# Peptides against a protein of PDB entry 4U39, part 53

Target 1, 302 residues: chain A of PDB entry 4U39
Amino acid sequence: SIKVIGVGGGGNNAVNRMIENEVQGVEYIAVNTDAQALNLSKAEVKMQIGAKLTRGLGAGANPEVGKKAAEESKEQIEEALKGADMVFVTAGMGGGTGTGAAPVIAQIAKDLGALTVGVVTRPFTFEGRKRQLQAAGGISAMKEAVDTLIVIPNDRILEIVDKNTPMLEAFREADNVLRQGVQGISDLIATPGLINLDFADVKTIMSNKGSALMGIGIATGENRAAEAAKKAISSPLLEAAIDGAQGVLMNITGGTNLSLYEVQEAADIVASASDQDVNMIFGSVINENLKDEIVVTVIATG

## One batch from the design tools (peptide; made by RFdiffusion4, then SolubleMPNN)

Design b2_p13_1_s3 (from b2_p13_1, 8 letters changed)
Fold by OpenDDE base, seed 1:
Structure b2_p13_1_s3 (fold): chain B 302 residues (1-302), chain A 13 residues (1-13)
Amino acid sequence: as target 1 above (302 residues)
Amino acid sequence: MKQSILYFQVRKP
């Protein structure tokens, strides 16, 4: 089974976005120290952590409170994650609960033998220096606790949205990028393809790889597959080029008119931008909600 | 929604 665990406010917003977009083949768990915020989750499983420590009032933007809350609730987290083959831990770093609890939850998943993938955001620069420093500490702790850590730099989202985009919409776009990171991988495993990816192949690419980079490309019209692939490998979300990556996961999502030629063209572009010795896994997904749009997600590991 | 996924693994030669 695949489980997605949203940790704190940002993680729970991302999980809500995944549920709203009908991401299939995954179980959703919402974790928070704030009981009122947790009630707004759309997840089937809702877990309040650190009930004794926080009394449901949240972590007060303190990562140490988030950490201790997860430690207090360790047995409940273990029970909720038991039997998972893969666990996605999603959080907005820089807050109290997400920053402190996500590394603890990730370590619990890894200790249970699940392939543990972190998908987290760095705060926007406008959220202030304190959040950036807290996020850096939380990201460091996540890197030690996961098999693969995807870090989304929120400031790079400002390069792909209109300059007049309201702050609330910029946060919604961050939630959407978190969704795309999780869905791009989970679709490769959970949705029966013409070629079933062995979960062993995903494990080979993602196990003990540390930090990973994610690029997203979207295009329509003629050459949409090539354009989407080129946008993905040059995405502002990539902090570096993918040419040195030891492993690449590629998802190509399109409508019912997605052709095998378009899939091959996109895969060839990503392969050509990668190391000659890269282990690349690619999948194609048909989404009936996508008419003329192609979405390419690239995750580079190693 | 019927999602049909075709996965191709490009193994190293």
Scores: peptide ipSAE 0.025, ipTM 0.568, DockQ to the pose 0.643
Fold by OpenDDE base, seed 2:
Structure b2_p13_1_s3 (fold): chain B 302 residues (1-302), chain A 13 residues (1-13)
Amino acid sequence: as target 1 above (302 residues)
Amino acid sequence: MKQSILYFQVRKP
């Protein structure tokens, strides 16, 4: 089984976005210290952590409170994660609950023997230096607790959206990028395809790989596959080039008109931009909602 | 409708 656990406000917003986009084949768990915020989750499983510590009033933007809240609720987290083959831990770093609790939850998942993938955001620079510093500490703790950690630099989202994009839409786009990171991997495993990936292959690429980079490309038109692939490998979300990556997960999602040729063309572009000895796993997904769009997601590990 | 997913392992020859 695949479980997606959203931790704190940002993680739960991302989980809500996943549910709204009908990301299938995964179990959703919402975790928060804020009981009111948790009630707004669309997840079937809702877990309040640190009920004694916080009394449901949240972590007060303190990561140490988030950490202690997860530690208080360890047995409850273990029970919720038990039997998972894979666990996605998603959070917005820089806050209290997400920053503090996500590493603890990730460690619990890893100790249970699940392939544990973190998908987290760095705060926008405009959220201030305190959030950036807290996020850096949380990301460091996540690196130790996960098999693979995808870090999304929110400031890079500002490079892919219109300059006039309202701040609220920039946060929604961050939630959407978190969704794309989880879905790009989960679809490879959970959605029965024409070619089924062995979970063992995904585990080989993601197990104990540390930090991963994610690139996303979207295009339309006659060369949409090539354009989407080129955008993915040159994505502002990539903090580095993928040429040194030892593992690559690639997802190509298109409408019902997605051709095998387009799939091959995009895969060849990503493979050509990767190390010669790269372990590349490639998946293709049909999403009827994309019409003429192709979305290429690249996750580079190692 | 079942999303059809094709997965290829690109092994370089």
Scores: peptide ipSAE 0.014, ipTM 0.461, DockQ to the pose 0.494
Fold by OpenDDE base, seed 3:
Structure b2_p13_1_s3 (fold): chain B 302 residues (1-302), chain A 13 residues (1-13)
Amino acid sequence: as target 1 above (302 residues)
Amino acid sequence: MKQSILYFQVRKP
């Protein structure tokens, strides 16, 4: 089974966005120290952590409280994650609960033998220096606790949105990028396709790889597959080129008009931008909600 | 050898 665990406010918003976009074949768990915020989760499983420590009043933006809350609730977290083959831990780093609890939850998942993938955001620079410093500490702890860690720098989202984009929409886009990171991987495993990937192949690419980079490209029109692939490999979300990556996961998602030629064209572009010895796994997904759009997600590991 | 695994999924809403 695949479990997605959203930790704290940002993680729970991302999980809500995943549920709203009908990400299939995954179980959703919402974790928070704030009981009121947790009630707004759409997840089937809702877990309040640190009930004794926080009394449901949240972590007060303190990562140490988030950490202690997860430690207090360790047995409950273990029970909720038990039997998972893969666990996605998603959080907005820089806050109290997400920053402190996500590494503890990730370690619990890893200790249970699940393939543990972190998908987290760095806060926007405008959220202030304190959040950036807290996020850096939480990301460091996540890197030790996961098999693969995807870090989304929220400031790079500002490069792909209009300058007039409201602050609320910038956070929604961060939640959407978190969704795309989880979905880009989970779709390769959980959705029945014409050609199913072996979970063992995904495990080979993602196990003990440390930091991973994610690129996303979206395009329409006659050359949409090539354009989406080119945008993905040159995405502002990529902190480096993918040419040195040991492993690449590619997802191409299109509407019912997605052709095999378009899939091959996009795959060839990503493969040409990767190392000659790269282990590349690619999947194609038909999403009937996509009209003329193609979405290419690239995750580079190693 | 570049191992490319082609995966094709159909999602029906």
Scores: peptide ipSAE 0.015, ipTM 0.493, DockQ to the pose 0.082; fails the geometry check
Fold by OpenDDE base, seed 5:
Structure b2_p13_1_s3 (fold): chain B 302 residues (1-302), chain A 13 residues (1-13)
Amino acid sequence: as target 1 above (302 residues)
Amino acid sequence: MKQSILYFQVRKP
């Protein structure tokens, strides 16, 4: 089984976005120290952590409170994660609950023997230096607690959105990028296909790899596969080029008209941009809601 | 030689 656990406000917003987009084959868990915020979650499983410590009033933007809240609720977290083969831990870093609790939850998942993937955001620079410093500490702790950590640099979202995009829409786009990171992987595993991913192959690419980079490309038209692949490997979300990556996960999602030629063309572009000895897994997903669009998601590890 | 494993999944709406 695959479980997605959203931690704190940003993580729970991302989980809500995943549920709204009908990401299938995963179980959703919402975790927060704020009971009021937790009530707004669409997740089937809602867990208030640190009830004794915080009394449901949240972590006060203090990561140490978030950490202690998860430690207080360790047994409940263990029970909720029990039997998972894979756990996604999603959070917005820089706050109290997400920054402090996400590493603890990730470690619990890893100790249970689940393949543990972090998908987290760095705060925007405009959120201030305090959030950036807290996020850096939380990301460092996440890196030690997960098998693979995908970090979304929110400032890079400003490069892919219109300059007039309201701040609220920039946060919604961050939630959407978190969704794409989880869905890009979970779709390859959880959805019965013509050829199912061996979970062992996913483990080979993602186990104990540390930091991973994610790129996304979307295109339409006659050259849509090539354009989407080129956009993915040059995505502003990539903090570095993928040429040194030892492992690559690629998801190619299209409509019912997605051709084998388009899949191969996109795969060849991504493979050519990767290390010569790269271990690449690529999946093709048909999404009937996509008309003429192709979405290429690249996750580079190692 | 770059080893690529192709997986196909169909999502129904």
Scores: peptide ipSAE 0.020, ipTM 0.521, DockQ to the pose 0.082; fails the geometry check

Design b2_p13_1_s4 (from b2_p13_1, 10 letters changed)
Fold by OpenDDE base, seed 3:
Structure b2_p13_1_s4 (fold): chain B 302 residues (1-302), chain A 13 residues (1-13)
Amino acid sequence: as target 1 above (302 residues)
Amino acid sequence: MKKEIKYFEVRKP
């Protein structure tokens, strides 16, 4: 089974966005120290952590409180994650609960023998230096606790949105990019396509790989496959080019009109931009909610 | 059927 665990405010917003976009074949778990915020989760499973420590009032933006809250609730986290083959841990780094609890939850998932993937955001620079420093510490702790850690730099989202985009919409786009990172992997296993991958293929690429980068490309029209692939490999979300990656996981998602030719064209573009010795795997997904769009997701590991 | 929300409460010692 695949489990997605959203940790703290940002992680729970991302989980809500996944549920709203009908991401299939996964179990959703919402974790928070704030009981009022947790009640707003759309997840089927809701877990309050650190109830004794925080009294449900949240972590006060302190990562040490988030950490201790997860440690207090270790047995309940183990019970919720038990029997998962794969666990996605999603969080907005820089806050109290997400930054402190996500590494503890990730370690619990890994110790249970699940393939453990972190999908986290760095805060925007405008959120201030304190959040950036707290996020750096949480990201360091996540790297030690996961098999693969996808880090989304929120400041790079500002390169793909209009300059007049309200701050609240920039946060919604960060939640959407977290959704795309989880869905881009989970759909390869859980959703039928033209080319299906199994869990063993994904496990081979993602086990003990450390940091990963994600690129996303979306296009429409006659050359949509080639354009989406080119946008994915040149994505602002890629802090480095894919030509240094040891492994590449690619998802080509389209509507019911997605052709095998379009899948091959997109795969050839990403392969041509990658190292000759790269371990590349690719799958295709049919999403009936996509009309004329193709979405290419590239995850570069190593 | 509305699936019942499972709350994992911290067991009181």
Scores: peptide ipSAE 0.020, ipTM 0.503, DockQ to the pose 0.020
Fold by OpenDDE base, seed 5:
Order: sequence, then C-alpha cells, then structure tokens
Structure b2_p13_1_s4 (fold): chain B 302 residues (1-302), chain A 13 residues (1-13)
Amino acid sequence: as target 1 above (302 residues)
Amino acid sequence: MKKEIKYFEVRKP
C-alpha cells in the first residue's frame, strides 16, 4: 500500500490538493499539532500529535515542539503507517509542526521498512530568514530520515508563475508542485498506463538515495512530448542539472491520445540529458482529464 | 556503455 502523510499546515494543504485532484491508489493521512487546522483536512485519517504537549494549540512555529509532538505520538504514527510499502511524507519546511515532526514521522516509516519519500518545500524568501533557517534544519533532519528527499524551492515557483501572481496563488502553486511530486511517483505504481512499473523498480531507484531533484514539464501540440521532456529537464525546480544523477525516475502522463512514439521521444530526451551509466526507469500514465496535454515529471536521485 | 532504456513489457490493453 501507498500512504501519503501530510505533516503540519503546508503538508495538509498539499494533501487536500491531492484529494481535490483525485490522486488515486493512495491512502491519505493528515497530521497536525493544531486540532482546528486538522479538522479542515480532507484526509480520511486525521491524527493529532502531541496532544499532551500542545493541547491541540499547535507548535507555535517552534520545530522542537513539532519534534516532541511526533515523539509523544510515536505509537499512533507507527499504527497509522503499519503495512505501508511506500510512505510519502509531505510538509512545508520552516514552520513548527512540519519542520519538527516530518523527520520523526519519516524515520518511523523507514524503521517500519517502507520506502520513505520526503516531498517538502523550502519557504519563500519573503517568509523571512527565521523560516529559512528552520527549514534548513528540518531538511537536514529529513535527509537522514528518508530514502529519498525531494526539496521544492518555493522561490523557483516565482520563476514559473506570472509576476503579478498573488501570494495566496504562489502558496497554492507550492501545494500543486507537492501534489505533482507525489502523483508523479504514485501514479507509476498505482495507475495503469502504457508502460507500467513495479514497486520493485521504484524501490531500486529511490531506496537510500538521499536528495533528489524534481523537474516538471507541461506541453500541448504536435511536439508536446519533446517539449514537455525538455521543460522537465530544464525546469526551474531543478537546482542542478540531472547529468550527474545516479538514478532517474520519469513519468510521462497524457490523455487517451498519448502515443508510444511520444513516450519514447520523451524518454530519449531525458536519457540524453542524463549520465551514461544512469539507472533510468520510466512509466507512462493515462489521465483522461489531460486531453491534449502531456506532463513529464523527472526525479533525479543520487 | 550503451544507455539501456529498459522498456518494460507494454501490457496491451
């Protein structure tokens, strides 16, 4: 089974976005120290952590409170994650709960033997230096606790949105990029496509790889596959080129008109941008809602 | 080495 655990406000917003976009084949768990915020979750499983420590009033933007809250609730987290083959831990880094609890939850998932993937955001620079410093500490702790950590630099989202994009829409786009990171992997396992991957292949690419980079490309028209692939490998979300990656996971998602030729063309572009000795796996997913769009997601590991 | 793109078996619909 695949579980997605949203941790704190940002993680729970991402989980809500996943549910709203009908991401299939995953179980959703919302975790928070704030009981009022947790009630707004659309997840089937809702877990308040650190009830004794916080009394449901949240972590006060203190990562140490978030950490202790997860430690207090360890047994409940273990029970909620039990039997998962894969666990996505999603959070917005820089806050109290997400920053402190997500590494603890990730370690619990990993200790249970699940393939544990962190999908987290760095705060925007405008959220202030304190959040950036807290996020850096949380990301460092996540790195040690996961098999693979995808870090989304929110400031790079500002490069792909209009300059007049309201702050609220920039946060929604951060939630959407978190969704795309989870869905780009989960669909390869859970959603039948033209090319199906087994969980074992995904595990081979993602197990004990540490940091990962994610690129996303979307295109339409006659050259949509090539354009989407080129956009993915040159994505502003990639903090480095993929040419040094030991592993690459590629998802190509299209509508019912997605051809095998388009899948091959996109895969060849990504492979050409990758190291010669890269272990590349790719899957194809059909999403009837995409119509004429192709979405390429590239995750570079190692 | 040649980049082996492992084509997994296309499960025909």
Scores: peptide ipSAE 0.005, ipTM 0.359, DockQ to the pose 0.056
Fold by OpenDDE base, seed 2:
Structure b2_p13_1_s4 (fold): chain B 302 residues (1-302), chain A 13 residues (1-13)
Amino acid sequence: as target 1 above (302 residues)
Amino acid sequence: MKKEIKYFEVRKP
């Protein structure tokens, strides 16, 4: 089974976005220290952590409170994660709950023998230096607790959105990029496509790889596959080129008109941009909600 | 003392 755990406000917003976009084949778990915020989750499983420590009032933007809250609730987290083959831990880093609890939850998942993938955001620079410093500490702790850690630099989202995009929409886009990171992997396992991957293939690419980068490309028209692939490998979300990656996971998602030729064309472009010795796996997914669009997601590990 | 995990199952409508 695949489980997605949203941790704290940002992680739970991302989980809500996943549910709203009908990301299939996964179980959703919402985790928070704030009981009121947790009630707004669309997840089937809702877990309040640190009920004794916080009394449901949240972590007060303190990562140490988030950490202790997850430690207090360890047995409940273990029970919720039991029997998962794969666990996604999603959080917005820089806050209290997400930053502190996500590494603890990730470690619990890993200790249970699940393939543990972190999908987290760095805060926008405008959220201030304190959040950036807290996020850096949380990301470091996540790196030690996961098999793969996808880090989304929120400042790079400002390069893919209109300059006039309201701050609230920039946060929604961060939630959407978190969704794409989870869905880009989960769909390869849980959603039948033209080319299916097994869980063992994904496990080979993602086990004990440390930090990963994600690129996304979307295109339409006759050259949509090539354009989407080129956009993915040159994505502003990639803090580095993929040519240094030891592993690449590629998802090619299209509508019912997605051809094997388009899948191959996109895969060839990503392979050509990767190291010759890279372990690359790719899968294709059909999403009937995509009209004429192709979405290419590239996850570079190592 | 078994801590009652209050699972709020939000029943799907």
Scores: peptide ipSAE 0.017, ipTM 0.446, DockQ to the pose 0.017
Fold by OpenDDE base, seed 1:
Structure b2_p13_1_s4 (fold): chain B 302 residues (1-302), chain A 13 residues (1-13)
Amino acid sequence: as target 1 above (302 residues)
Amino acid sequence: MKKEIKYFEVRKP
């Protein structure tokens, strides 16, 4: 089974976006120290952590409170994660609950023997230096607790959105990029395509790889496969080129008109931009909602 | 109006 855990405000907003987009084949768990915020979650499983410590009032933007809250609730987290083959831990780094609790939850998942993938954001520069420093500490702790950590730099989302985009929409786009990171992996396992991957294939690329970067490309039209692949490998979300990666996981998602030729063309482009010795695995997914769009997701590990 | 904070116990299946 695949479980997605949203931790704190940002993680729970991302989980809500995943549920709204009908990401299939995953179980959703919302975790928070704030009981009022947790009530707004669309997740089936809702877990308040640190009820004794926080009294449901949240972590006060303190990562140490988030950490202790997850430690207080360890047994309940273990019970919720039991029997998972794969666990996604999603959070906005820089806050109290997400920054402190996500590494603890990830470690619990890893100790249970699940393939543990972090999908987290760095805060926007406008959120201030305190959030950036807290996020750096949380990312460091996540690297030790996961098999793979996908880090999304929120400031790079501002390169993809219009300059007039309201701050609230920039946060919604961060939630959407978190969704795309989780879905780009989970669909390879849970959603049949033209080229199916098994869980063992994904595990080979993602086990004990540490930091990862994600690129996304979307295109339509006659050259949509090539354009989507080129956009993915040149994505602003990639803080480095993919040529330094030890592993590449690629998802090629299209509508019912996706051809094997388009899948091969996209895979060849990503392979040509990768190191010759890279372990590259690619899968294809059919999503009837995409119609004429192709979405290429590239995850570079190592 | 006291908003009862319903502690959601994790429903065991």
Scores: peptide ipSAE 0.013, ipTM 0.462, DockQ to the pose 0.016

Design b2_p13_2_s1
Fold by OpenDDE base, seed 3:
Structure b2_p13_2_s1 (fold): chain B 302 residues (1-302), chain A 13 residues (1-13)
Amino acid sequence: as target 1 above (302 residues)
Amino acid sequence: MKKSLFTFEIRKP
């Protein structure tokens, strides 16, 4: 089974966005120290952590409170994660609950023998230096606790949105990029396509790889496959070129009109931008909600 | 026509 755990406010918003986009074949768990915020989750499983420590009043933007809250609730987290083959831990770093609890939850998942993937955001620069410093500590702790850690730099989202984009829409886009990171992997396992991957293929690319980068490309029209692939490998979310990666996981998602030619064309572009010795796996997904769009997701590991 | 919010500028090298 695949489990997605949203940790704290940003993680829970991402989980809500996944549910709203009908991401299939995954179980959703919302974790928070704030009981009122947790009640707004759409997840089937809602877990309040650190009930004794926080009394449901949240972590007060303190990562140490988030950490201690997860430690207090360790047995409940273990029970909720038991029997998962894969666990996604999603959080917005820089806050109290997400920053402190996500590494503890990730370690619990890893200790249970699940393939543990972190999908986390760095805060925007406008959220201030304190959040950036807290996020750096949380990301370091996540890197030790996961098999693969996808880090999304929120400031790079500002390069792909209009300059007049309201702050609320920038956060919604961060939640959407977190969704795309989880869905881009989970769909390869859980959703039928033209080329399906098994869990063993994904496990080979993602086990004990440490930090990973994600690129996303979306295009329409006659050259949509090539354009989506080129956009993915040149994505502002890629803090480095994919040529240095030891492993590449590629998802090519399209509507019912997605052709094998388009899948091959997109795969060849990503392969040509990667090292010759790269372990590349690619899958295709059919999403009936996509009309004329192709979405290419590239995850570079190592 | 919903403007695609994703204007990915392909950074030309």
Scores: peptide ipSAE 0.000, ipTM 0.372, DockQ to the pose 0.038
Fold by OpenDDE base, seed 5:
Structure b2_p13_2_s1 (fold): chain B 302 residues (1-302), chain A 13 residues (1-13)
Amino acid sequence: as target 1 above (302 residues)
Amino acid sequence: MKKSLFTFEIRKP
């Protein structure tokens, strides 16, 4: 089974975005120290952590409170994660609960023998230096606790969105990029396409790889496959080029009109931008909601 | 036309 655990406010917003976009084949778990915020989750499983420590009042933007809250609730987290083959841990880094609890939850998932993937955001520069420093500590702790850590640099989202985009919409876009990182992997396992991957293929690319970069491309029209692939490999979300990556996981998602030729064309473009000795795997997904759009997701590991 | 959120303007060099 695949489980997605949203940790703290940002992680729970991302989980809500996944549920709203009907991401299939995954179980959703919402974790928070704030009981009122947790009640707003759309997840079936809602877990309040650190009830004794926080009394449901949240972590006060302190990562040490988030950490201790997850440690207090370890047995409950273990029970909720039991029997998962794969666990996605999603959080906004820089907060109290997400930053402190996500590494503890990731370690619990890894200790249970699940393939553990972190999908987390760095805060925007406008959230201030304190958030950035807390996020750096949380990201460092996540690297040790996961098999693969996808880090979304929120400041790079500002290169994709309009300059007049309200702050609340920039956060919604960060939640959407977190969704795409989870869905881009989970769909390869859970959603049939033209080219299916098994869990063993994904596990080979993602096990003990440490940090990963994600690129996303979306296009329409006659050259949509090539354009989506080119956008994915040149994505502002890639803090570096995909050259030098030891592994590449590619998802080509399209509507019911997605052709095998378009899948191959997109795969060839990503392969041509990667090292010759890269372990590249790719899958395709059919999403009836995309109609004429192709979405290419590239995850570079190593 | 809903502007695709991912309009990567490929910055021309």
Scores: peptide ipSAE 0.005, ipTM 0.367, DockQ to the pose 0.035
Fold by OpenDDE base, seed 2:
Structure b2_p13_2_s1 (fold): chain B 302 residues (1-302), chain A 13 residues (1-13)
Amino acid sequence: as target 1 above (302 residues)
Amino acid sequence: MKKSLFTFEIRKP
């Protein structure tokens, strides 16, 4: 089974976005120290952590409270994650709950023998230096607790949205990128496509790989596959070129009109931008909602 | 063409 655990406000917003976009084949768990925020989760499983410590009032933007809250609730987290083959831990770094609890939850998942993937955001620079410093500590702790950690730099979202984009839309877009990071992997396993991957393939690429970067490309028209692939490998979300990656996971998602030729064309472009010795795996997914769009997701590991 | 790296919210009909 695949479980997605959203941790704190940003993680729970991402989980809500996944549910709203009907991401299939995954179980959703919402974790928070704030009981009121947790009630707004669309996840079937809602877990309040640190009920004694916080009394449901949240972590007060303190990562140490988030950490202690997860430690207090360890047995509940273990029970919720038990029997998962794969666990996605999603959170916005820089806050209290997400920053502190996500590494603890990830370690619990890893200790249970699940393939543990972190999908986390760095805060926007405008959230201030305190958030950035807290996020750096949380990301460092996540690296030790996961098999792979996908880090999304929120400031790079500002390069791809309109300059006049309201702050609330920039946060919604960060939630959407978190969704894409989870869905781009989970769909390869859970959603039938033209080229299916098994869990063992994904496990080979993602086990004990440390940090990862994600690129996304979307295109339409006659050259949509090539354009989507080129956008993915040149994505502002890639803080580095994919040529240094030890592993590449690629998802090529299209509508019912997605051709094997388009899949191959996109795969060849990503392969040509990667090292020759890279372990690259690719899958294709059919999403009837995409109509004429192709979405290429690239996850570079190592 | 705006480099949308984001899946547009597929507006459900």
Scores: peptide ipSAE 0.000, ipTM 0.368, DockQ to the pose 0.031
Fold by OpenDDE base, seed 1:
Structure b2_p13_2_s1 (fold): chain B 302 residues (1-302), chain A 13 residues (1-13)
Amino acid sequence: as target 1 above (302 residues)
Amino acid sequence: MKKSLFTFEIRKP
C-alpha cells in the first residue's frame, strides 16, 4: 500500500489539494498538533499528535515542540503506517509541527521497512529568516530519516507564477507542486499507462538516495511531448542541472490520445540531458482528465 | 489564449 502523510499546516494543505485532485491508489493521513486545524483536513485518517504536550493548541512555530509531539505519539504513528510499502511524508518546512514532526514520522516509516519519500517545501524568503533557519534544520533532519527527499524551493515558484499573483495563490501553488511531486511518483505505480513501472523499479531509483530535485513541464499542441520534456529539465524548481544525477525517475502523463511516439520523444530528451551512466526509468500514465495536455515530471536523485 | 500560468524562463546551460 501507498500512504501519504501530511504533517502540520502546509502538509495538510497539500493533502487536501491531493484529495481535491482525486489522486488515486493512495491512503491519506493528516497529522497536526493543532486540533482545530486538523478538523479542516479532508483526509480519512486524522491524527492529533502531542495531545499531552500541546493540549491541541499547536506547536507555537517551535520545531522542538513538533519533534516531541511526534515522539509522544510514536505508537499511534507506527500503527497508522504499519503494512505500507511506500510512505510519502509531505510538509512545509520552517513551521513548528511540519519541521519537527516530519523527520520523526519519516524515521518511523523507514524503521517499519517502507520506502520513505519526503516531499517538502522551503519557505518563501518573505516568511523571514527565522523560518528559513528552522527549515534548514528540518531539511537536514529529514534527509537522514528518508530514502529520498524532494525539496521544493518556494521562491522558485515565484519564477513560474505571475508577479501580480496574490500571496494566498502563491501558497496554493506550493501545495499544488507538492501534489505534483507525490502524484508524479504514485501514479507510476497505481495508475495504468502505456509503460507501467512496478514498485521494485521505483525502489531501485529512490532507495537510500538522499536529496532529490523535481522538474515539471506542461504543454499542449503538436510538439507537446518535446515541449513538456524541455520544460521539465529546465524547470526553475531544479536548483541544479540533471546532468549530475545518479538516478532519474520520469513520469509522462497524458490523456487517452497520448502516443508511444510522444512518450519516446519525451524520454529521449530527458536522457540526452542526463549523464550517459545515469540509471533512468520512465513510466507513462493515462489521465482521462488531461485532454490535450502532457505533464512531464522528472525526479533527479543522487 | 489561456495564459500558461508557467512562464518558463529556459535557463540556458
Scores: peptide ipSAE 0.006, ipTM 0.369, DockQ to the pose 0.036

